# Ledger of designs, part 53: peptides against a protein of PDB entry 3VZA

Target 1, 98 residues: chain A of PDB entry 3VZA
Amino acid sequence: RVERLCKSKELFEERLGLEIRRIHNEQLQFIFRHIDHKDPDKPYMFTLSINEQGDYEVTSCTPPLDCISEFQLKVRETNNFSAFIANIRKAFTALSFK
Target 2, 62 residues: chain B of PDB entry 3VZA
Amino acid sequence: AAYVTQLYYKISRIDWDYEVEPARIKGIHYGPDIAQPINMDSSHHSRCFISDYLWSLVPTAW

## One batch from the design tools (peptide; made by RFdiffusion4, then SolubleMPNN)

Design b2_p14_6_s4 (from b2_p14_6, 6 letters changed)
Fold by OpenDDE base, seed 1:
Structure b2_p14_6_s4 (fold): chain B 98 residues (1-98), chain C 62 residues (1-62), chain A 14 residues (1-14)
Amino acid sequence: as target 1 above (98 residues)
Amino acid sequence: as target 2 above (62 residues)
Amino acid sequence: ADNALIEKILAKSR
């Protein structure tokens, strides 16, 4: 099972181009790659926590996204975490077009 | 890794087939209505195309 | 503790 889990993580990381890291102060860092077809390894990332009120809070976003505050509001409203992550990736993709 | 893989599933709704050869991207995406098989030859596509395709399976409607 | 946030997300998310 441990071997399967490790393989699973690796497959997700490579195929989705999404790495998830635990970072200090109980945060998760989401690192997207495979966004810019001209530079597939260029990272696009944000960090996430759950604040004292129990709400999702984006603690950083690099590069910055104008829409991130709206997405934070939407995920708080819907708890659709999947759509939250997918929309952020979509926004990063749009940003890569410059 | 257990919780991380669970989170990946929560995000993508994809379950991989772990028994196929490495070059084969095979799995199932569990959408809101029907399950959709995934079956790709990775050697035929760029990494970016593969990722874009897989993410296209994930609904963005809130 | 290491998985606390992930557990919260898994429980919170639909």
Scores: peptide ipSAE 0.761, ipTM 0.960, DockQ to the pose 0.914
Fold by OpenDDE base, seed 4:
Structure b2_p14_6_s4 (fold): chain B 98 residues (1-98), chain C 62 residues (1-62), chain A 14 residues (1-14)
Amino acid sequence: as target 1 above (98 residues)
Amino acid sequence: as target 2 above (62 residues)
Amino acid sequence: ADNALIEKILAKSR
């Protein structure tokens, strides 16, 4: 099972172009690649925590997204984490077009 | 990696077929209404195309 | 502790 879980993680990382890392102070770092077709390895990332009030909190976003604060509000309202991540990727994709 | 893979499923709603050859991207996407098969030959597509396609399966409606 | 945040997200997410 451990081997399968490791393989699963690798498949998700490569196929979705999304790496998830545990970082200091109880945060997760989400790193998107495969966003810019001209530079597939260019990372687009944000970090996330749950604050003392129990709310999702984006602690960083690189490059910055104008819509990230709105998405934070939306995920707090809906708890639709899937849509939250997908919308962030969509926003990064739009940003890459310049 | 159990919790991380669970999180990937929570995000994507994709379950991979782990018994196929590495170049075959095969699995199932579980949408709110229907489950759809995924079956691609990765050697015929760019990494960006594959990722874009898979993410296109994930609803963005809140 | 390493999985605490992920567990919270999994529990919180619909």
Scores: peptide ipSAE 0.760, ipTM 0.960, DockQ to the pose 0.917
Fold by OpenDDE base, seed 5:
Structure b2_p14_6_s4 (fold): chain B 98 residues (1-98), chain C 62 residues (1-62), chain A 14 residues (1-14)
Amino acid sequence: as target 1 above (98 residues)
Amino acid sequence: as target 2 above (62 residues)
Amino acid sequence: ADNALIEKILAKSR
């Protein structure tokens, strides 16, 4: 099972171009790659926590996204974490063309 | 890495087929409707194309 | 403790 889990993680990281890291102070770092087709290894990332109120909170976003605050509100309303991550990737993709 | 892989599934709704050659990207995407198969030859596509394609399977509607 | 945040997300996520 451990071997399968390790393989699964590696497959997701490579195929989705998404790495998830545990960061100090109870945060997760989401690192997107494969965003810029001209620079596939360029990272686009944000960090996430759950605040004292139990709400999702984006603690950083690099590069900055104008829409990140709106997405934070949306995920708090819907708890659709999948759409949250997918929309952030979509926004990073749009940013890479500018 | 059980929790991380569970999180990947929550995000992507993809279940990989682990019994295929490394160059074969095979799995199932579980959307709100009918499950859809994934079956790609990675040697025929760029890493960016593959990622874009897989993410295109993930609904962005809130 | 290392998985606490992930567990919370998994629990909250629909």
Scores: peptide ipSAE 0.761, ipTM 0.960, DockQ to the pose 0.934
Fold by OpenDDE base, seed 3:
Structure b2_p14_6_s4 (fold): chain B 98 residues (1-98), chain C 62 residues (1-62), chain A 14 residues (1-14)
Amino acid sequence: as target 1 above (98 residues)
Amino acid sequence: as target 2 above (62 residues)
Amino acid sequence: ADNALIEKILAKSR
């Protein structure tokens, strides 16, 4: 089972181009790759925590996204975490064309 | 890794077929209406195309 | 502590 879980994680990382890391102060780092077709390994990332109020909080975003604060609000309202991550990737994709 | 893989499923709603050869990207995307099969030959596509395609399956409506 | 945040997300998310 451990081997299966490791394989699963690796498949998701490669196929989605999304790495998830645990980082200090109880945060998760989401690292998107495969965004820029000219530079597939270029990372686009944000960090996330749940604050003292129990709300999702984006603690960093690199490169910065103008829409990230709105997305944070939306995910707090809807708890649609899937749409949250997908929209962030969509925004990073749009940014890569500029 | 269990919690991380659960999170990946929560995000993507994709369940992989782990029994196929590495070059085959096979699984199921569980959308709200109909489950859609995924079946790709990775050798025919770039990594970026594959990722873009898979993410295109994930609804962005809040 | 290692999986606490992920567990919270899994619990909160739709």
Scores: peptide ipSAE 0.762, ipTM 0.961, DockQ to the pose 0.918

Design b2_p14_7_s1 (from b2_p14_7, 8 letters changed)
Fold by OpenDDE base, seed 2:
Structure b2_p14_7_s1 (fold): chain B 98 residues (1-98), chain C 62 residues (1-62), chain A 14 residues (1-14)
Amino acid sequence: as target 1 above (98 residues)
Amino acid sequence: as target 2 above (62 residues)
Amino acid sequence: GKDFFELLRKIIKS
């Protein structure tokens, strides 16, 4: 089971180009790669926490996204975390076109 | 690792086939209505194309 | 919704 879990994580990381890390101060870091076809290893990332009110809170976004605050509001309203992540990736993709 | 893999599944709704060769990207995407197979030869695609394709399966409607 | 939040909480607060 442990081997399966490790393999699963690796497959998701590579195939989705998404790495998920637990970092300091009770935050999750989401790192997207494979965004820029000309620079596949360039990271696009944001960090997430659950604040004292129990709400999802984006604590950083690199590069910055104008829409990130709206997405934070949307995920709080809808609880659709899948759409939240997918929309962030979509926004990063759009940003990569400059 | 269990929680992280669960998170990946909840985000993507993809279940991989772990019994195939590494070059074969095979699995099932469980959409809202109908499950669809994934079956790609990774040697035929760039990493970016593969990721873009897989993410295209994930609905963005809130 | 609930299970998603609980999963995230387990990861973040672990």
Scores: peptide ipSAE 0.648, ipTM 0.955, DockQ to the pose 0.911
Fold by OpenDDE base, seed 5:
Structure b2_p14_7_s1 (fold): chain B 98 residues (1-98), chain C 62 residues (1-62), chain A 14 residues (1-14)
Amino acid sequence: as target 1 above (98 residues)
Amino acid sequence: as target 2 above (62 residues)
Amino acid sequence: GKDFFELLRKIIKS
């Protein structure tokens, strides 16, 4: 099972181009790659925590997204974390076409 | 790794077939309607195309 | 929905 879990993680990372890491101060880092077709390894990332009120809080976003605060509000309202991640990727994709 | 893989599944709703050769991207996407198969030859596509395609399966409606 | 929050909390605060 351990071997399966390791393989599963690797397949998701490569195929979705999404790495998920726990970092300091109780935060999760989401790193998107495969966004820019001209530079597939260029990272687009944000960090997330759960604040004292129990709400999702985006603690950083690199490169910055104008829509990230609205998405934070939306995920708090809907609790649709899947759509949250997918919309962030969509926004990063749009940004790569600048 | 268990929690992270669960998170990947909850985000994407994709379950991989782990018994195929590495170049075969095979699995099932569980959408709100019916399950749809995924079956791609990775040698025929760029990494970006593959990722874009898989993410296109994930609904963006809140 | 609810499962997402608990899963994330387990990952973040474990």
Scores: peptide ipSAE 0.654, ipTM 0.955, DockQ to the pose 0.895
Fold by OpenDDE base, seed 4:
Structure b2_p14_7_s1 (fold): chain B 98 residues (1-98), chain C 62 residues (1-62), chain A 14 residues (1-14)
Amino acid sequence: as target 1 above (98 residues)
Amino acid sequence: as target 2 above (62 residues)
Amino acid sequence: GKDFFELLRKIIKS
């Protein structure tokens, strides 16, 4: 089971180009790669916490996204975290063309 | 790792086939209606293409 | 949904 879990994580990381890390101060870091086809290893990342009110809170975004605050609002409203992550990746992808 | 893999599944709705060779990207995507197979030869695609394709399976509607 | 939130909470607050 442990071997499967490790393999599963590695497959997701490579195939989705998404790494998920728990970092200091009770935050999750989401690191996207494979965004820029000209620079596949270039990271696009954001960090997330659950604040004292129990709401999702984006604590950083690099590079910054104008839409991130709206997405934070949307995920709080809908609780559709899958769409939240997918939309962020979509936004990073769009940014990579600028 | 268990929680993280669960998170990956909840985000992507992809379940991998772990019995195939590494070059074969095989699994099932569970959409809202019908489950769809994934079956790709990674040697025929770039890493970015593969990632873009897989993410295209994930709905962005809120 | 709720399960998603709980999973995230478990990861973040663990």
Scores: peptide ipSAE 0.647, ipTM 0.955, DockQ to the pose 0.874
Fold by OpenDDE base, seed 3:
Structure b2_p14_7_s1 (fold): chain B 98 residues (1-98), chain C 62 residues (1-62), chain A 14 residues (1-14)
Amino acid sequence: as target 1 above (98 residues)
Amino acid sequence: as target 2 above (62 residues)
Amino acid sequence: GKDFFELLRKIIKS
């Protein structure tokens, strides 16, 4: 089972181009790659925490996204975390075209 | 790893077939309407194309 | 949903 879980994580990381890390100060880091077709390994990332009020809070976004505050509001309202992640990737993709 | 793999599934709604050769990207996407198969030869596509395609399966409607 | 939040909380607070 442990081997299967490791394989599953590796497949998701490579195929979705998304790495998920637990980092300091009780945060999750989401690292997108495969965004820029000319530089597939270039990372686009944001960090997330759950604040004292129990709400999702984006603590950083690199590169910055104008829409990230609106997305934070939307995920708090809808609890649709899947759409939250997908919309962030869509926004990073649009940004990569400069 | 168990929680992280659960998170990947909840985000993507993709279940991989782990019994195929490494070059074969095979699985099932469970969308809100009808489940759709995934079956790609990775040697015929770039990493970016594969990721873009898989993410295109994930709804962005809130 | 609620299950999604609880999963994330478990990961973040673990």
Scores: peptide ipSAE 0.654, ipTM 0.956, DockQ to the pose 0.886

Design b2_p14_7_s2 (from b2_p14_7, 7 letters changed)
Fold by OpenDDE base, seed 2:
Structure b2_p14_7_s2 (fold): chain B 98 residues (1-98), chain C 62 residues (1-62), chain A 14 residues (1-14)
Amino acid sequence: as target 1 above (98 residues)
Amino acid sequence: as target 2 above (62 residues)
Amino acid sequence: GKEVLELLRKIIKS
């Protein structure tokens, strides 16, 4: 099962172009790649924590997204984390064309 | 790794077929409606196209 | 629900 889990993680990372890392100060880093077709390895990332109130909190976003604060609000309201991540990727994709 | 893979599933709703050859991207996407198969030859597509396609399966409606 | 939230907590605290 350990091998399966490892393989699963690797497949998700490569196929979705999304890496998830636990970083300092009790945060998760979400790193999107495969966004820019001209530079597939260029990272687009944000960090996430759960604040004292138990709410999702975006602690950084690189490059910055104008919509990230709105998405944070939406995910807090809906608890739709899937849509949260997907919308962020969509926003990064749009940004890569500018 | 178990929690992370669970998170990937919660995000993407994709379950991979782990028994196929590495060049085959095969799995099932479990959307709100009927599950849909994924079956791609990775050698025919760029990494960016593959990722874009898979993410296109994920609803963005809140 | 809060399932993902708890999952994230588990990852963070792992």
Scores: peptide ipSAE 0.772, ipTM 0.961, DockQ to the pose 0.922
Fold by OpenDDE base, seed 1:
Structure b2_p14_7_s2 (fold): chain B 98 residues (1-98), chain C 62 residues (1-62), chain A 14 residues (1-14)
Amino acid sequence: as target 1 above (98 residues)
Amino acid sequence: as target 2 above (62 residues)
Amino acid sequence: GKEVLELLRKIIKS
C-alpha cells in the first residue's frame, strides 16, 4: 500500500504538473508546472490556509493573479475546490501568454 | 501520502491504472455524466500537452 | 462540500 501511495503521488505530480506541499504556519503550497510550453519547469504557485472561521484563504500567489480574490470568494460560496484549482491553473495559463 | 492522493482525486476526479507500463497514461476520469477512459502513450506527447489535456477534463464551472 | 475542507485540515495538521 505504501508503495502504491508513493507511486500515485508521483503520477499525479508528473501528469497534472501539480505539486502539493505542506509549509510553515499551517499552509499548503500548490505548485503548477507544465504551464509554459516554452519553459515547462517554470513554477506557478499559490499558498492556501484555512482561517479561524474555517474559510479558504489564499495567503500568496506567485505570479500574482488579479482574479485570485474573486476565486477565493467563489470557492467559499460554492465549496467547489476542484473548480477553484482548475480556474487558478487556467488563469496561470492565460498569464503565460503575456 | 494517503491524504494527498485523496486530494488529487478530489481535484481531478482521475483514478489511475497502476499496473500498466510507465509510458502508458491509463485511467478513468469521473465526470458528472459519464466516466471517461484515459489511455494515451506519453512518449507521443509533451509533458505540457499531457497536463493541459488532463486539466481540460476538469470542469471550471463553479 | 466540507469533505475537502476536512481533508485539507488533515493534510495541514498531519
Scores: peptide ipSAE 0.772, ipTM 0.961, DockQ to the pose 0.970
Fold by OpenDDE base, seed 5:
Structure b2_p14_7_s2 (fold): chain B 98 residues (1-98), chain C 62 residues (1-62), chain A 14 residues (1-14)
Amino acid sequence: as target 1 above (98 residues)
Amino acid sequence: as target 2 above (62 residues)
Amino acid sequence: GKEVLELLRKIIKS
Protein backbone atom coordinates (compact mmCIF):
# COMPACT_ATOMS: atom_id res chain seq x y z
CA ARG B 1 0.00 0.00 0.00
CA VAL B 2 2.87 2.36 0.74
CA GLU B 3 4.23 1.93 -2.77
CA ARG B 4 0.80 2.55 -4.23
CA LEU B 5 0.37 5.70 -2.18
CA CYS B 6 3.73 7.03 -3.29
CA LYS B 7 2.91 6.26 -6.90
CA SER B 8 -0.48 7.91 -6.56
CA LYS B 9 1.06 11.09 -5.18
CA GLU B 10 3.59 11.22 -7.98
CA LEU B 11 0.93 10.67 -10.62
CA PHE B 12 -1.17 13.50 -9.25
CA GLU B 13 1.82 15.82 -9.02
CA GLU B 14 2.84 15.24 -12.61
CA ARG B 15 -0.56 15.00 -14.25
CA LEU B 16 -2.25 17.85 -12.41
CA GLY B 17 0.91 19.90 -12.16
CA LEU B 18 0.15 20.46 -8.48
CA GLU B 19 2.54 19.86 -5.61
CA ILE B 20 1.42 20.08 -1.99
CA ARG B 21 3.98 20.71 0.75
CA ARG B 22 3.84 21.12 4.47
CA ILE B 23 5.98 24.11 5.40
CA HIS B 24 6.93 26.02 8.54
CA ASN B 25 4.41 27.57 10.92
CA GLU B 26 1.71 24.97 10.27
CA GLN B 27 1.08 25.94 6.67
CA LEU B 28 0.51 24.12 3.41
CA GLN B 29 2.08 25.28 0.18
CA PHE B 30 0.27 24.60 -3.08
CA ILE B 31 2.55 24.84 -6.10
CA PHE B 32 1.05 24.88 -9.59
CA ARG B 33 3.14 24.15 -12.63
CA HIS B 34 2.18 23.47 -16.24
CA ILE B 35 0.40 26.83 -16.25
CA ASP B 36 2.48 28.68 -18.82
CA HIS B 37 2.76 26.57 -21.96
CA LYS B 38 5.90 28.48 -22.91
CA ASP B 39 7.46 27.79 -19.50
CA PRO B 40 5.84 24.66 -18.06
CA ASP B 41 8.04 24.52 -14.97
CA LYS B 42 7.31 28.08 -13.88
CA PRO B 43 5.72 27.85 -10.42
CA TYR B 44 2.53 29.59 -9.34
CA MET B 45 1.90 29.12 -5.66
CA PHE B 46 0.00 30.05 -2.56
CA THR B 47 0.20 29.07 1.09
CA LEU B 48 -2.69 28.14 3.33
CA SER B 49 -3.28 27.74 7.04
CA ILE B 50 -6.18 27.04 9.34
CA ASN B 51 -6.52 29.98 11.71
CA GLU B 52 -7.56 29.93 15.36
CA GLN B 53 -11.21 30.17 14.36
CA GLY B 54 -10.85 27.11 12.15
CA ASP B 55 -11.15 29.08 8.91
CA TYR B 56 -9.12 28.76 5.75
CA GLU B 57 -6.56 31.53 5.56
CA VAL B 58 -4.37 32.29 2.57
CA THR B 59 -1.05 33.47 3.97
CA SER B 60 0.74 34.19 0.69
CA CYS B 61 0.19 34.12 -3.05
CA THR B 62 2.96 34.32 -5.65
CA PRO B 63 2.36 35.85 -8.05
CA PRO B 64 -0.35 37.88 -6.32
CA LEU B 65 -3.97 37.44 -7.38
CA ASP B 66 -6.55 40.19 -7.02
CA CYS B 67 -9.22 37.54 -6.58
CA ILE B 68 -7.54 35.52 -3.84
CA SER B 69 -9.31 37.32 -0.98
CA GLU B 70 -12.66 36.74 -2.61
CA PHE B 71 -11.85 33.07 -3.12
CA GLN B 72 -10.91 32.79 0.54
CA LEU B 73 -14.30 34.20 1.43
CA LYS B 74 -16.05 31.84 -0.97
CA VAL B 75 -14.37 28.71 0.33
CA ARG B 76 -15.21 29.71 3.90
CA GLU B 77 -18.84 30.13 2.87
CA THR B 78 -19.21 27.04 0.68
CA ASN B 79 -16.54 24.69 2.01
CA ASN B 80 -16.01 23.74 -1.64
CA PHE B 81 -12.27 23.24 -1.50
CA SER B 82 -12.19 21.66 -4.94
CA ALA B 83 -13.68 24.74 -6.55
CA PHE B 84 -11.30 26.87 -4.47
CA ILE B 85 -8.22 25.17 -5.90
CA ALA B 86 -9.64 24.99 -9.42
CA ASN B 87 -10.52 28.68 -9.43
CA ILE B 88 -7.07 29.63 -8.21
CA ARG B 89 -5.53 27.62 -11.04
CA LYS B 90 -7.89 29.30 -13.48
CA ALA B 91 -6.81 32.70 -12.17
CA PHE B 92 -3.12 31.82 -12.43
CA THR B 93 -3.73 30.63 -15.98
CA ALA B 94 -5.35 33.92 -16.90
CA LEU B 95 -2.46 35.79 -15.32
CA SER B 96 0.07 33.83 -17.37
CA PHE B 97 -1.33 35.34 -20.56
CA LYS B 98 -0.39 38.85 -19.49
CA ALA C 1 1.21 10.11 1.81
CA ALA C 2 -2.24 8.70 2.50
CA TYR C 3 -3.68 12.03 3.57
CA VAL C 4 -2.10 13.87 0.64
CA THR C 5 -3.46 11.39 -1.89
CA GLN C 6 -6.86 11.67 -0.27
CA LEU C 7 -6.61 15.43 -0.65
CA TYR C 8 -5.77 15.07 -4.34
CA TYR C 9 -8.87 12.96 -4.77
CA LYS C 10 -11.03 15.46 -2.90
CA ILE C 11 -9.71 18.21 -5.17
CA SER C 12 -9.81 16.45 -8.54
CA ARG C 13 -12.26 13.57 -8.02
CA ILE C 14 -9.94 11.47 -10.17
CA ASP C 15 -9.07 7.86 -9.42
CA TRP C 16 -6.10 6.56 -11.41
CA ASP C 17 -5.63 3.15 -12.93
CA TYR C 18 -2.29 2.04 -11.51
CA GLU C 19 -1.96 -1.12 -13.60
CA VAL C 20 -1.17 0.50 -16.96
CA GLU C 21 2.17 1.57 -18.41
CA PRO C 22 3.45 5.02 -17.42
CA ALA C 23 2.71 6.52 -20.83
CA ARG C 24 -0.99 5.73 -20.45
CA ILE C 25 -3.02 8.20 -18.43
CA LYS C 26 -6.00 6.13 -17.44
CA GLY C 27 -8.53 6.67 -14.71
CA ILE C 28 -12.03 7.73 -13.81
CA HIS C 29 -13.34 11.19 -13.05
CA TYR C 30 -16.27 11.30 -10.66
CA GLY C 31 -18.55 14.26 -11.15
CA PRO C 32 -22.06 15.07 -10.01
CA ASP C 33 -23.40 13.06 -12.94
CA ILE C 34 -22.17 9.80 -14.46
CA ALA C 35 -18.52 8.98 -13.92
CA GLN C 36 -16.39 9.51 -17.01
CA PRO C 37 -13.32 7.54 -18.06
CA ILE C 38 -9.94 9.10 -18.68
CA ASN C 39 -7.75 7.36 -21.22
CA MET C 40 -4.93 9.29 -22.84
CA ASP C 41 -1.60 8.53 -24.44
CA SER C 42 0.75 11.00 -22.78
CA SER C 43 3.18 10.80 -25.68
CA HIS C 44 0.60 12.53 -27.86
CA HIS C 45 0.25 15.60 -25.62
CA SER C 46 2.29 18.22 -23.81
CA ARG C 47 2.40 18.25 -20.03
CA CYS C 48 0.53 21.54 -20.05
CA PHE C 49 -2.22 20.20 -22.28
CA ILE C 50 -2.65 17.16 -20.08
CA SER C 51 -2.90 19.25 -16.93
CA ASP C 52 -5.25 21.75 -18.55
CA TYR C 53 -7.47 18.94 -19.76
CA LEU C 54 -7.63 17.23 -16.39
CA TRP C 55 -8.36 20.49 -14.60
CA SER C 56 -11.11 21.20 -17.12
CA LEU C 57 -12.91 18.24 -15.60
CA VAL C 58 -13.03 19.96 -12.20
CA PRO C 59 -16.07 22.21 -11.71
CA THR C 60 -15.37 25.80 -10.73
CA ALA C 61 -18.88 26.56 -9.53
CA TRP C 62 -18.91 27.32 -5.83
CA GLY A 1 -18.99 19.40 5.17
CA LYS A 2 -15.76 19.78 7.08
CA GLU A 3 -14.11 16.63 5.80
CA VAL A 4 -11.47 18.44 3.77
CA LEU A 5 -10.78 20.81 6.64
CA GLU A 6 -10.03 17.90 8.93
CA LEU A 7 -7.92 16.29 6.24
CA LEU A 8 -5.87 19.46 5.90
CA ARG A 9 -5.39 19.56 9.66
CA LYS A 10 -4.11 16.01 9.61
CA ILE A 11 -1.61 16.88 6.91
CA ILE A 12 -0.45 19.98 8.77
CA LYS A 13 -0.04 18.08 12.03
CA SER A 14 1.60 15.00 10.51
Scores: peptide ipSAE 0.773, ipTM 0.961, DockQ to the pose 0.881; fails the geometry check
Fold by OpenDDE base, seed 4:
Structure b2_p14_7_s2 (fold): chain B 98 residues (1-98), chain C 62 residues (1-62), chain A 14 residues (1-14)
Amino acid sequence: as target 1 above (98 residues)
Amino acid sequence: as target 2 above (62 residues)
Amino acid sequence: GKEVLELLRKIIKS
């Protein structure tokens, strides 16, 4: 089971180009790769915490996204975390087109 | 790793087939309507294309 | 929804 879980995590990381890390101060870091087709390993990242009110809170976003605050509001309203992550990736993808 | 893999499923709604060769990207996407199979030969696509395709399966509607 | 929230909490607190 442990081996299966490790394999599963690796498959998701590679195939989705999404790495999830627990970092300092009780935060999660979401690292997207495979965004820029010219530079597949270029990371696009945001960090997330659960604030004292129990709400999703984006604590950083690199590179910054104009829409991130709106997405934070939307995920709080809808509780659709899947759409939240997918929309962030979509926004990063759009940003990669300079 | 259990919680993280669960989170990946909650995000993507993809369940991988772990019994196939590494080059075969095989699984099932459980969308809101009908479950759809995934079956790709990774050697035929770039990493970016594969990721883009898989993410295209994930609805962005709130 | 709440399920994901609790899952995130578990990851953070683990």
Scores: peptide ipSAE 0.771, ipTM 0.961, DockQ to the pose 0.901

Design b2_p14_7_s3 (from b2_p14_7, 6 letters changed)
Fold by OpenDDE base, seed 4:
Structure b2_p14_7_s3 (fold): chain B 98 residues (1-98), chain C 62 residues (1-62), chain A 14 residues (1-14)
Amino acid sequence: as target 1 above (98 residues)
Amino acid sequence: as target 2 above (62 residues)
Amino acid sequence: GDEVLELLRKIIES
């Protein structure tokens, strides 16, 4: 099972171009790659924590997204974490075209 | 890695076939309506195309 | 309760 889990993580990282890391101060870092077709390794990332109220809180976003605060509100309202991540990737993709 | 892989599934709703050769991107996407197979030859696509395609399977409606 | 929220907590805190 351990071998399969490690393989699973690697497959998701490569195929989705999404890396998930635990970083300092009880935060998760989500790193998107494969966004810019001209620079596939260019990272687009945000950090996430769970605040004292138990709500999702975006603590950083690089590069910055104008819509990130709205997405934070939406995920708190809907609990649709999948859509939250997908919309962030969509926004990063749009940003790469500008 | 167990929790992280579970999180990947919760995000993507994709379950990989782990028994195929590395170049074969094979799995199942579990959408809200119908489960759909994934079966691609990675040697025929760029990394960005593959990622874009897989993410296109994930609904963005809140 | 939220399963994803709990998963995130486990990743953060484990």
Scores: peptide ipSAE 0.769, ipTM 0.960, DockQ to the pose 0.844; fails the geometry check
Fold by OpenDDE base, seed 1:
Structure b2_p14_7_s3 (fold): chain B 98 residues (1-98), chain C 62 residues (1-62), chain A 14 residues (1-14)
Amino acid sequence: as target 1 above (98 residues)
Amino acid sequence: as target 2 above (62 residues)
Amino acid sequence: GDEVLELLRKIIES
């Protein structure tokens, strides 16, 4: 099962171009690649924590997204984490077009 | 890795077929409607195209 | 509780 889990993680990372890391101070880092077709390895990332109230909190976003605060509000309202991640990727994609 | 792979599923709703050749991207996407198969030859597409296509399967409606 | 929220907590605390 360990081999299967490792393979699964690798497949998701490569095919979705999304890496998920645990970083300091009880945060998760979400790293998107394959955004810019001219520079597929260029990372677009944000960090996420769960605050004392139990709410999702974006602690950083690189490059910055003007819509990230609205997305944070939306995910708190809807608990649609899938849409949250997908919308962030969509926003990064739009940003990559300058 | 178990929790992370579960998170990937919660995000993408994709279940991979792990028994196919590495160049074959095969799986099932589960959405609010009927499940849709994924079956691509990765050698025929760029990494960016593949990722964009797979993410296009994920609804952005809140 | 929220399933994804608890999953994220498990990842953070693992």
Scores: peptide ipSAE 0.768, ipTM 0.960, DockQ to the pose 0.813; fails the geometry check
Fold by OpenDDE base, seed 5:
Structure b2_p14_7_s3 (fold): chain B 98 residues (1-98), chain C 62 residues (1-62), chain A 14 residues (1-14)
Amino acid sequence: as target 1 above (98 residues)
Amino acid sequence: as target 2 above (62 residues)
Amino acid sequence: GDEVLELLRKIIES
């Protein structure tokens, strides 16, 4: 099972171009790659924590997204984490064309 | 890795077929409607195209 | 609670 889990993680990382890391101060880092077709390895990332109230809190976003605060509000309201991540990727994709 | 892989599934709703050769991207996407198969040859596409395609399967409606 | 929220907590605390 351990080998299967490791393989699964690697497949998701490569195929979705999304890496998930635990970093300092009880945060998760989400790193998107494969965004810029001219530079597939260029990272687009944000960090996430769960605050004392139990709410999702974006603690950083690189490069910055104007819409990230709105997305944080939306995920708190809808609890649709999948749409949250997908919309962030969509926003990063749009930014890569600027 | 167990929790992370579960998170990937919660995000993408994709279940991979682990018994095929590495060049074959095969799995099932579970959306709100009927499940749809994924079956593509990675050698025929760029990494960016593959990722864009897979993410296109994920609804962005809140 | 929320399943994803609890999953994230488990990852953070792992």
Scores: peptide ipSAE 0.768, ipTM 0.960, DockQ to the pose 0.804; fails the geometry check
Fold by OpenDDE base, seed 2:
Structure b2_p14_7_s3 (fold): chain B 98 residues (1-98), chain C 62 residues (1-62), chain A 14 residues (1-14)
Amino acid sequence: as target 1 above (98 residues)
Amino acid sequence: as target 2 above (62 residues)
Amino acid sequence: GDEVLELLRKIIES
């Protein structure tokens, strides 16, 4: 099962171009790749924590997204984490064309 | 890795077929409607196209 | 409860 889980993680990372890392200060780093077709390995990333109130908090976003604060509000409101991640990727994709 | 893979599923709603050859991207996407199969030959697509396609399956409506 | 939130916490605490 451990081997299966490891394979699953690798498949998700490669196929979705999304890596999830635990980093310092109790944060998770979400790293998107495969965004820029001209530079598939270029990372687009944000970090996330759970604040004292139990709310999702974006602690960084690289490159910056104007919409990230709104998305944080939306995910807190709807608890739709899937849409949260998908919309961030969509925003990064749009940014890659500018 | 169990929690991470669970998180990937919660994000993407994709369940992979782990028994096929590495070049075959096969799985099932569980959207709000009926489940839809994923079946791609990775050799025919770029990594970016594959990722874009898979993410296109994920609803962005809040 | 929020399953995703709990998953995130478990990952953070792992």
Scores: peptide ipSAE 0.769, ipTM 0.960, DockQ to the pose 0.787

